# Peptides against a protein of PDB entry 3V4O: the designs that were tried, part 40

Target 1, 234 residues: chain A of PDB entry 3V4O
Amino acid sequence: DQPLAKDKVALLIGNMNYREHPKLKAPLVDVYELTNLLRQLDFKVVSLLDLTEYEMRNAVDEFLLLLDKGVYGLLYYAGHGYENFGNSFMVPVDAPNPYRSENCLCVQNILKLMQEKETGLNVFLLDMCRKRNDYDDTIPILDALKVTANIVFGYATCQGAEAFEIQHSGLANGIFMKFLKDRLLEDKKITVLLDEVAEDMGKCHLTKGKQALEIRSSLSEKRALTDPIQGTEY

## One batch from the design tools (peptide; made by RFdiffusion4, then SolubleMPNN)

Design b1_p12_3_s2 (from b1_p12_3 with S5A P11A R12L)
Fold by OpenDDE base, seed 3:
Structure b1_p12_3_s2 (fold): chain B 234 residues (1-234), chain A 12 residues (1-12)
Amino acid sequence: as target 1 above (234 residues)
Amino acid sequence: SPPPAEPQLQAL
């Protein structure tokens, strides 16, 4: 039997106009393109740009309120970020220089909260760098995650590596979104879809040896972004 | 005319 979603909800955040850090360009276009694609997949999409720490936390809180048992939740982030001790941190536009974990949003904490909602699927698409922040020596003690077997991480880059945007006369696009958008509408298990995206990215001569997609998943069911919503007739 | 220059990469 084909898996069904109770609902499908996505929060897309693109941070580019940082106050104390280099400005970016790709998040604008990437969030826009992903929004259109996810809406075609019948996701309820909230897309936000240039969020302060306060605004990001509020957006995540509102996103969590839309999650419930069997709901597909997708979080996409494009912007500055870092990874310390396996924890991913999204950097708000008003983060100080240097930023620390207390200034940022921890993705794994969000995942913990999503698990409490008994979601049907948890997808994180993180288009940010994963280098260690040497200015943050905090060793976070995170709560143990539940065994829900419904988690998928799509990292735009490998652990300890950088993610890039392509700047070509005018608008810039992230490397990750460039390839993701070509396959996102495919009716395939999300991990299989991302694996194909990884292969496509691997053929890019611009980022070969510099950026590679990493998929981290615990997904025991054939869940796809194309899965129909319960109670809907197609 | 010379081919267009390759796009430049910027780290996020």
Scores: peptide ipSAE 0.391, ipTM 0.776, DockQ to the pose 0.416
Fold by OpenDDE base, seed 2:
Structure b1_p12_3_s2 (fold): chain B 234 residues (1-234), chain A 12 residues (1-12)
Amino acid sequence: as target 1 above (234 residues)
Amino acid sequence: SPPPAEPQLQAL
């Protein structure tokens, strides 16, 4: 039978105008393009740019309030980030230099909270660097995650590596979004879709040996972003 | 026509 979503909700965050860190360009266009695509897929989309720590935490809280049993939740982030001990940290625009985990939002903590809502699908698309932050020596103590078999991570880059944006004639796009946008509307299991994106990215000569998509999933059902919302006709 | 500008990479 065709999998159904109770609802489909996405939070898109693009941080580019950092106060104490290098400014970025791609998040503006990438958030815009992804917003348009997800709306075509009947997602309820909240798109926000240049969020402070306070604003990011509030946005995540509001996003979580929209999640419930069977709801598809998608979190997209484009901006500065890092990964320490397997935990991904999104960096707010007002983060100090250097930033630490206490200044940032931990993606795995968000996942835990999403699991508590008994969502139908949890998708994270993280367009950020995954290098170790040597200025943060905090060892995270996280609660064990539940076995929900409905989790998909699309990392723009591999562990310990950087993610890039490309600038051409004043226009900038993230490498990840450049390829993701071409396939996002395909009616395929989300992990299959991302695998094809990974292959497309692998053919990019600009980032060969520098950036590669990583898919991390625990998804036991054939869930797609194209899945219809329960009670609706398509 | 002028040649296309070479793309530049910036780390996120």
Scores: peptide ipSAE 0.386, ipTM 0.776, DockQ to the pose 0.421
Fold by OpenDDE base, seed 4:
Structure b1_p12_3_s2 (fold): chain B 234 residues (1-234), chain A 12 residues (1-12)
Amino acid sequence: as target 1 above (234 residues)
Amino acid sequence: SPPPAEPQLQAL
């Protein structure tokens, strides 16, 4: 019994040209490569770069409008970020220095909204740091998540740790995407796929002891990014 | 030829 997706929709955000924070390089290439791969997997992909807070919120809202019952939703973010009290915050390019939660987008809030859409699968690929933001002592009060058993988080790094990009003279991938791109098209349960990516990343001596992929999932079905869309011939 | 220098890392 192969799982079917009602549709497959992805929002990819790469923030690199920050106004008040260090500029990044990898999100440009990472979003591009991931876009091409996901399109090969028949995802409808919206890829955006260097979004302000306003633009990010709008992009998420538009993304949510594309979600519905049984739809596979994938959110990829590459850029600055932080994690406070288990909540992941994506930092817009116009965020102040220092930034606070009110300046950022909370991933768990997005997940909550995705659950309301009764999606078939919710995948978050977060290529950002997960260090505590000491300048934000706000304890977020989030709505409780539903038990949907269709959630997969792929964190580029461990809790409290940093994620890295490789600084080359030219364009290069971040560490996470460097390994993810080699396996993304594999017909495997998404958690299994990410586990293999984690092993591959673990062989990278550059980030050994500095960055490790973390998979957090509640996925009770063998769902893969390769799952066919319902009503299509395959 | 000498091996290329190790790339530098930038934290996100």
Scores: peptide ipSAE 0.386, ipTM 0.773, DockQ to the pose 0.436
Fold by OpenDDE base, seed 1:
Structure b1_p12_3_s2 (fold): chain B 234 residues (1-234), chain A 12 residues (1-12)
Amino acid sequence: as target 1 above (234 residues)
Amino acid sequence: SPPPAEPQLQAL
């Protein structure tokens, strides 16, 4: 039987106008384009730009309230970030320099909370650097994750590496979104879709040896962003 | 003519 989503909800965060860190450009365009695409896929999309720590935490809380059993949840983040000990941290625009984990939002904590909602699918698209933050030696104590077999991470870059945006005369996509947007509407299992994006991105001469998409998945079923919502006709 | 310079990358 074709898998169905009880609902499809996405939170998109793009941080670019940092107070104490270099400003970015791509998140503006990336969030906008992804918003339009996900809406075409009948996602309920909340898109926010330039969030403080307080605002980010509130946005995540509100996002979680929309999740329930069988709901597809998608979190997209574009901005500064880091990864310590396998934990991904999204950096709010008001984060100090240097920032620490206490100033940031841990993606794995969000995942844990999503699992508690018994979601049908958990997709994380993280367009951020994954380099270690040497100024943060905190070892996160995370609760053990449940075995839900419905988790997909699309990392814009490899572990310990940087993700990039293109500096152009105008606004341009980040490298990840540049390729993701071309395939996002395809009716394919999400991991297959991302694998194709990875191949496309791998052909980019600008980022060869610098940035490569990493897919981490425990998805044991065929789930796609195009999956219909229960009770709806298309 | 020389090839155009590659765009500059900014790390996120």
Scores: peptide ipSAE 0.391, ipTM 0.779, DockQ to the pose 0.427

Design b1_p12_3_s3 (from b1_p12_3, 4 letters changed)
Fold by OpenDDE base, seed 3:
Structure b1_p12_3_s3 (fold): chain B 234 residues (1-234), chain A 12 residues (1-12)
Amino acid sequence: as target 1 above (234 residues)
Amino acid sequence: APPPAEPQLQAL
């Protein structure tokens, strides 16, 4: 039987105009392109740029309100970030220098909250660096996750590594989105789709040895972004 | 004409 989504909701955040950190360019284009693609997949998409800590937290709260049993939830983030002890932190544009965990949004905490909503699928696409933040020595104690077997992480880079954008005349693009956009509409299990993206990215001579896609998943069902919404005539 | 220069990378 064709897997069905109760609904499909995506929150896309692109942070580029940082106050105390280097400005980025790719999030603008990447959020735009991903928005168009996800809308073609019948996602309800909220796309936001240059969010402060307060605005990011509010956006996540509103996103969570749209989640319910069987809903597909997708969170995309492009911007500065770091990873400490396996926890991913998204950096708001008003974060101080140096930033710490209390200034940032922890992705794993968001995942916990999504699990409480009994979502049908939880997808995180994190286009940010995963280097350790040496200025943050906090060891977070996170609540244990439930065993929902519906989780997919697409990390733009490997643990402890950096993610990059391509700088050229005009608008810049992230390496991750460059390859993701070519396959996102394919009717394939999301982990299979991302694996193909990983292979495509691996052929990029610019980032060979510098950036590689990492897929972390616990997905026991054949769920795809192309899955029809329940009640539709698909 | 010389080939176009390859784009540079900037870390996020």
Scores: peptide ipSAE 0.395, ipTM 0.768, DockQ to the pose 0.429
Fold by OpenDDE base, seed 2:
Structure b1_p12_3_s3 (fold): chain B 234 residues (1-234), chain A 12 residues (1-12)
Amino acid sequence: as target 1 above (234 residues)
Amino acid sequence: APPPAEPQLQAL
């Protein structure tokens, strides 16, 4: 039987104009391209750029309000980030230098809240660096996650590594989005789709040995971004 | 035509 979504909701955040950190370029184009693709997949998409900590937290809260039982939730982030002790932190544009976990949004905390909504699918696409932040020595104590078997992480890079954007003739795209956009509309299980993206990225000579896609999943059903919404024609 | 400029990488 064809899996169905109760609804499909995506929050896309692109941070580039940082106050105290190097400015980025790719998030602008990447958020735009992903927005167009997800809309073709009948996602309700909220796309936001250059969010402060306050604005990011509010955006996540509003996103969570749209989630409910059986809803597909997708969170995309492009910007500065880091990973400490297995926890991913998204950096707001007004974060201090250096930033700490208290200044950032923890992805795993968001996941916990999404699980409480009994979503049908939770997808995280994190186009950020995953290097250790040595200025933050806080060891987070997170509540145990539920076993929901509906979680997919697409990390733009490997643990402890950097993610990159490519600038060519004034245009910039993230390496991850460069390859993701070519396959995102395919009617395939999301983990299979991402695996193909990983292979495509692996052929890129520019980032060979520097950046590689990591897929982390617990997905027991054949869920795809192309899955139809309940009550709609398909 | 001049060869295309090599792309530049910037870390996120």
Scores: peptide ipSAE 0.392, ipTM 0.768, DockQ to the pose 0.429
Fold by OpenDDE base, seed 4:
Structure b1_p12_3_s3 (fold): chain B 234 residues (1-234), chain A 12 residues (1-12)
Amino acid sequence: as target 1 above (234 residues)
Amino acid sequence: APPPAEPQLQAL
């Protein structure tokens, strides 16, 4: 029994040209490469770069409108971020310095909204730092998540740690995307795929002891990004 | 030829 997706939709956000924070390079290439790969997997992909808070919130809202029962939803983010109390915050390019949760987008809130759509699969690929933001002591009160058993988080780094990009003279990739792109098209359960990426990434001497992929999943079905869309002739 | 220099890392 091969799982089927009603549809497959991805939102890719790459923030690099921050106004009040260090500029990044990798999100440009990473979003581009991931876009091409996901389109090969028949995802409907919306790729956006350098979003303000308003634009990010709007993009997420539009993304949610494309989700429905059985739809595979994938959110990829590359940029500055932080994690407070288990909540991941994506930092818009116009975020102040220092930024607080009110200036950022909470991934877990997005997940909650995705669950309301009764999606078939929720994948979050977060290529951001996960360090505690000491300038934000706010404890967010989030709505309780449902038990949907269709959630996969691929964190580019461990809790409390940083994620890195490789700075070349030219184009740069994030460490996470460097390894993810080599396996993304494999017909494997998404958690298995990410596990293999984690092993590949673990061989990188540059980030050994500094960055490691973390997989957090509640996925009771053998869902893969390669799963065919219902009604299509595969 | 000398080996290429190790790339620098930038934290996200």
Scores: peptide ipSAE 0.392, ipTM 0.766, DockQ to the pose 0.435
Fold by OpenDDE base, seed 1:
Structure b1_p12_3_s3 (fold): chain B 234 residues (1-234), chain A 12 residues (1-12)
Amino acid sequence: as target 1 above (234 residues)
Amino acid sequence: APPPAEPQLQAL
């Protein structure tokens, strides 16, 4: 049986104009291009740039309201971030320097909330650094995740490593999006698709030994971003 | 001719 999505919803956040941290460039282009691609895949896409903590939390809340049983949910984030004890933190543009977990949004918390919605698929594409934040030694107390077997993480880089954008005279993609955009429309299981992206990225001489895509998945079914929405004609 | 300089990378 062909997998069907009840609906497909994506939240894309690109933070680049940080108040107390280095400015970035790639999130602008990356969010734009990903928006275009996901819309071609019939996702309902909310794309936002340069969000404060308050705005990010609100955006996530609104995103969650669109999720329901069988809905495909995709969260993309491009910006500053860190990972402590296996928990990923997205950094709002108004985060202080140094930032702490209370200033940031924990991806695993979002995942928990998505699971409560009984989504059909949960995809996280995190284009951010995964280095430990030494200024935050707080161990997050997270509720245990449910065994939903529908979770896919695409990390732009390895645990404890940095992710990069290319500095050009003009606007350019981050390394992750540079390769992701070439394959995103392929009708393949999402983990297979990301694996191919990982191989493509691995050939990039600029980031060899510096950045590598990591895929973390519990997806036990053949789910693709190209899966049709129930009740739609193609 | 010298090879073109590699583009700079910025960490996220």
Scores: peptide ipSAE 0.398, ipTM 0.772, DockQ to the pose 0.418

Design b1_p12_3_s4 (from b1_p12_3, 4 letters changed)
Fold by OpenDDE base, seed 1:
Structure b1_p12_3_s4 (fold): chain B 234 residues (1-234), chain A 12 residues (1-12)
Amino acid sequence: as target 1 above (234 residues)
Amino acid sequence: DPPPAEPQLQAL
């Protein structure tokens, strides 16, 4: 039986013009290209750039309102970030220097809230660094996640490592999106798709030994971004 | 001819 999504909703956030941190370039192009691709996959896409903490939290809240039982939810983030104790933190453009968890959005908290919506699929594509933030020693106490077996993380890099963008005279993709965009439309289980992206990325001489895609999944069903939406929406 | 310069990387 063909898996069906009740709906498909994506929130894409690209932060690049940081106030107190180095400016980035790739998020602009990456968000744009991913937006176009996901729309081709019949996702309802909200794409936002350069969000403050307040705006990011609001965007996530609005995103969550669109989620419901059986809905496919996808969160993409490109920007500064860090990972402490297995928790991923997205850094708003108005974050102080140094930033702490209280200034950032915890991805695992978002996941918890998505699970409460009984989503059909939860996909996180995190194009951010995963280095420990030494200025934040707070150990987040997170509620236990439900066993939903529908979670997929695509990390642009490995634990404790950095993710990179390419600097050219013009705008270019980040390393992750450079390879993701070539396969995103493929009708394959999302974990298989990401695995292929990982292999492609692994062949890149620029980031060999510096950046590698990590896939973390509890997805126990064959679900793809290409899965049709239940009903006659299109 | 010298090889082309390798593109620079910036950490996110």
Scores: peptide ipSAE 0.395, ipTM 0.780, DockQ to the pose 0.421
Fold by OpenDDE base, seed 3:
Structure b1_p12_3_s4 (fold): chain B 234 residues (1-234), chain A 12 residues (1-12)
Amino acid sequence: as target 1 above (234 residues)
Amino acid sequence: DPPPAEPQLQAL
């Protein structure tokens, strides 16, 4: 009675070389390490760095084309971001300063489109800040989500809070990836896995009171990233 | 040797 995926597809985006915003470092190594891990899990992985708004939208469109009924879809983003009224916005590298929602990609809109594909699992790993953008006072009307019970959000930080990377002379992980990478290959329900990551992160003295993992899920089945692909032999 | 200093954090 092992859950099966029709296929497993991941889009990883790491934005760090912003034109009008502070440069980041962690997205480079985080995307690289996550790519290798997901490929070990037999995900088809598209990894992209430093995307403009146009490129990000195209990447998401191409990602959606790979989704279909029963497919596991995973979207990872590392970079600048914000959250207004419960909507998460990923910031492209060419976003103006200040940026607004029309300059950014709304994660919830992507989720809506993924639901239309009747995916088997929708996982969002968002390594970005979730603070309110005071320069954006718009309240966009988004399409309503349907009840699919196959959604998992792993937020690197709490609502209204910041996510961090370690400032280092060399390559270093963000705080979220530092702990996620140690458990990602475990054969556990994805929400259980993330909960354990949250506990590991909670023991980190560097970010106590500053950053904590938030899991938001509606997952009615025991779905894991380790679930085998239908019709494949391992 | 003295312990290494705590690393600095950069907000995303």
Scores: peptide ipSAE 0.394, ipTM 0.779, DockQ to the pose 0.421
Fold by OpenDDE base, seed 2:
Structure b1_p12_3_s4 (fold): chain B 234 residues (1-234), chain A 12 residues (1-12)
Amino acid sequence: as target 1 above (234 residues)
Amino acid sequence: DPPPAEPQLQAL
């Protein structure tokens, strides 16, 4: 049987113009390209650039309001980030230097809130570094999630590693998006799709030994981004 | 000018 989504909603955040941290370039193009692709997949897409902490929290709150039972939720983030004790933190453009967890948005906390909405699918595409932040001594409690079997993480890089953007002829793309965009429209289970992206990225000589895609999933159904929305014909 | 043979990397 063909899996169906009640609706499909995506929040895309690209942070580049940091006040107290190095400026980035790729999120601009990456958010734009992903927006166009997800709209072709009939996602309702909200795309935002250069968000402060306040704006990011509001955007996430509004995103959560659009989620309900059976809805596909996708969160994409491109920007500075870090990972401490298995928790991923997205860094707002107005974050201080150094930043701490209280200045950032925790992805796992967002996941918890998405689970409460009884979503049909939760996809996180995190195009950020995953290095330890030594200035953050917060030890998170990770036993707050329930078993929903509908979670997929696509990390642009491995635990403790950096993610990169490439600049060519004045244009910049993230390494992750460079390969993701070529397969995103394929009618495949999302974990299979990401696995193919991982193999493609693994052939890139520029990032061998420096960046590799990590897929973390608990997905018990053959859910794809191409799945039709209930009550619609495709 | 022609683009460089290999792009430059910048960490996120």
Scores: peptide ipSAE 0.392, ipTM 0.782, DockQ to the pose 0.504
Fold by OpenDDE base, seed 4:
Structure b1_p12_3_s4 (fold): chain B 234 residues (1-234), chain A 12 residues (1-12)
Amino acid sequence: as target 1 above (234 residues)
Amino acid sequence: DPPPAEPQLQAL
């Protein structure tokens, strides 16, 4: 049976020009290329670059307003980040040095809010580091997640590890997007698609032993990014 | 000819 999406909505955030942290390059190209690909998949895509904390929170709020029962929601983030106690934190460009959780956006909190919308699919593609932030010892108290069996995390790197971009005079993709873009349009269950991307990334000599894609999912249905929108004919 | 140097990586 062919799964259907009520709608498909994506928020893409690329943070590069940090005020108090090293500047990045890859998010610019990565967001651009991913935007074009997701639009080919009939996603409604909002793409934003270099967001402050205030702007990021507003963008997430607006994104959530577009979600509803059966809607596919996809959040992509490229930039600085960290992971404490299994919680992923996206770092805004105006974050202080050092930054703490109150300066950042917690992905798991966003997931909780997406679940409240009764979405059909929740996909997170996080192109950021997952190292522990030693300057933040706060243990977030998060609401318990519902059992919705519609969650997919694609981490650009493993827990406790770093994600990388190639420093060129010109613009180039981050390691994750370099391989993701080649398979994103495939009509496959999203976890299967990401598994293939993981294998492709594993062949990269630059990041062997340093960066590997991690897939974390609770997805009981064969949901794909190519799934048609309900009420539409192709 | 020596192989070209590998590009530098920057952590995100």
Scores: peptide ipSAE 0.387, ipTM 0.774, DockQ to the pose 0.426

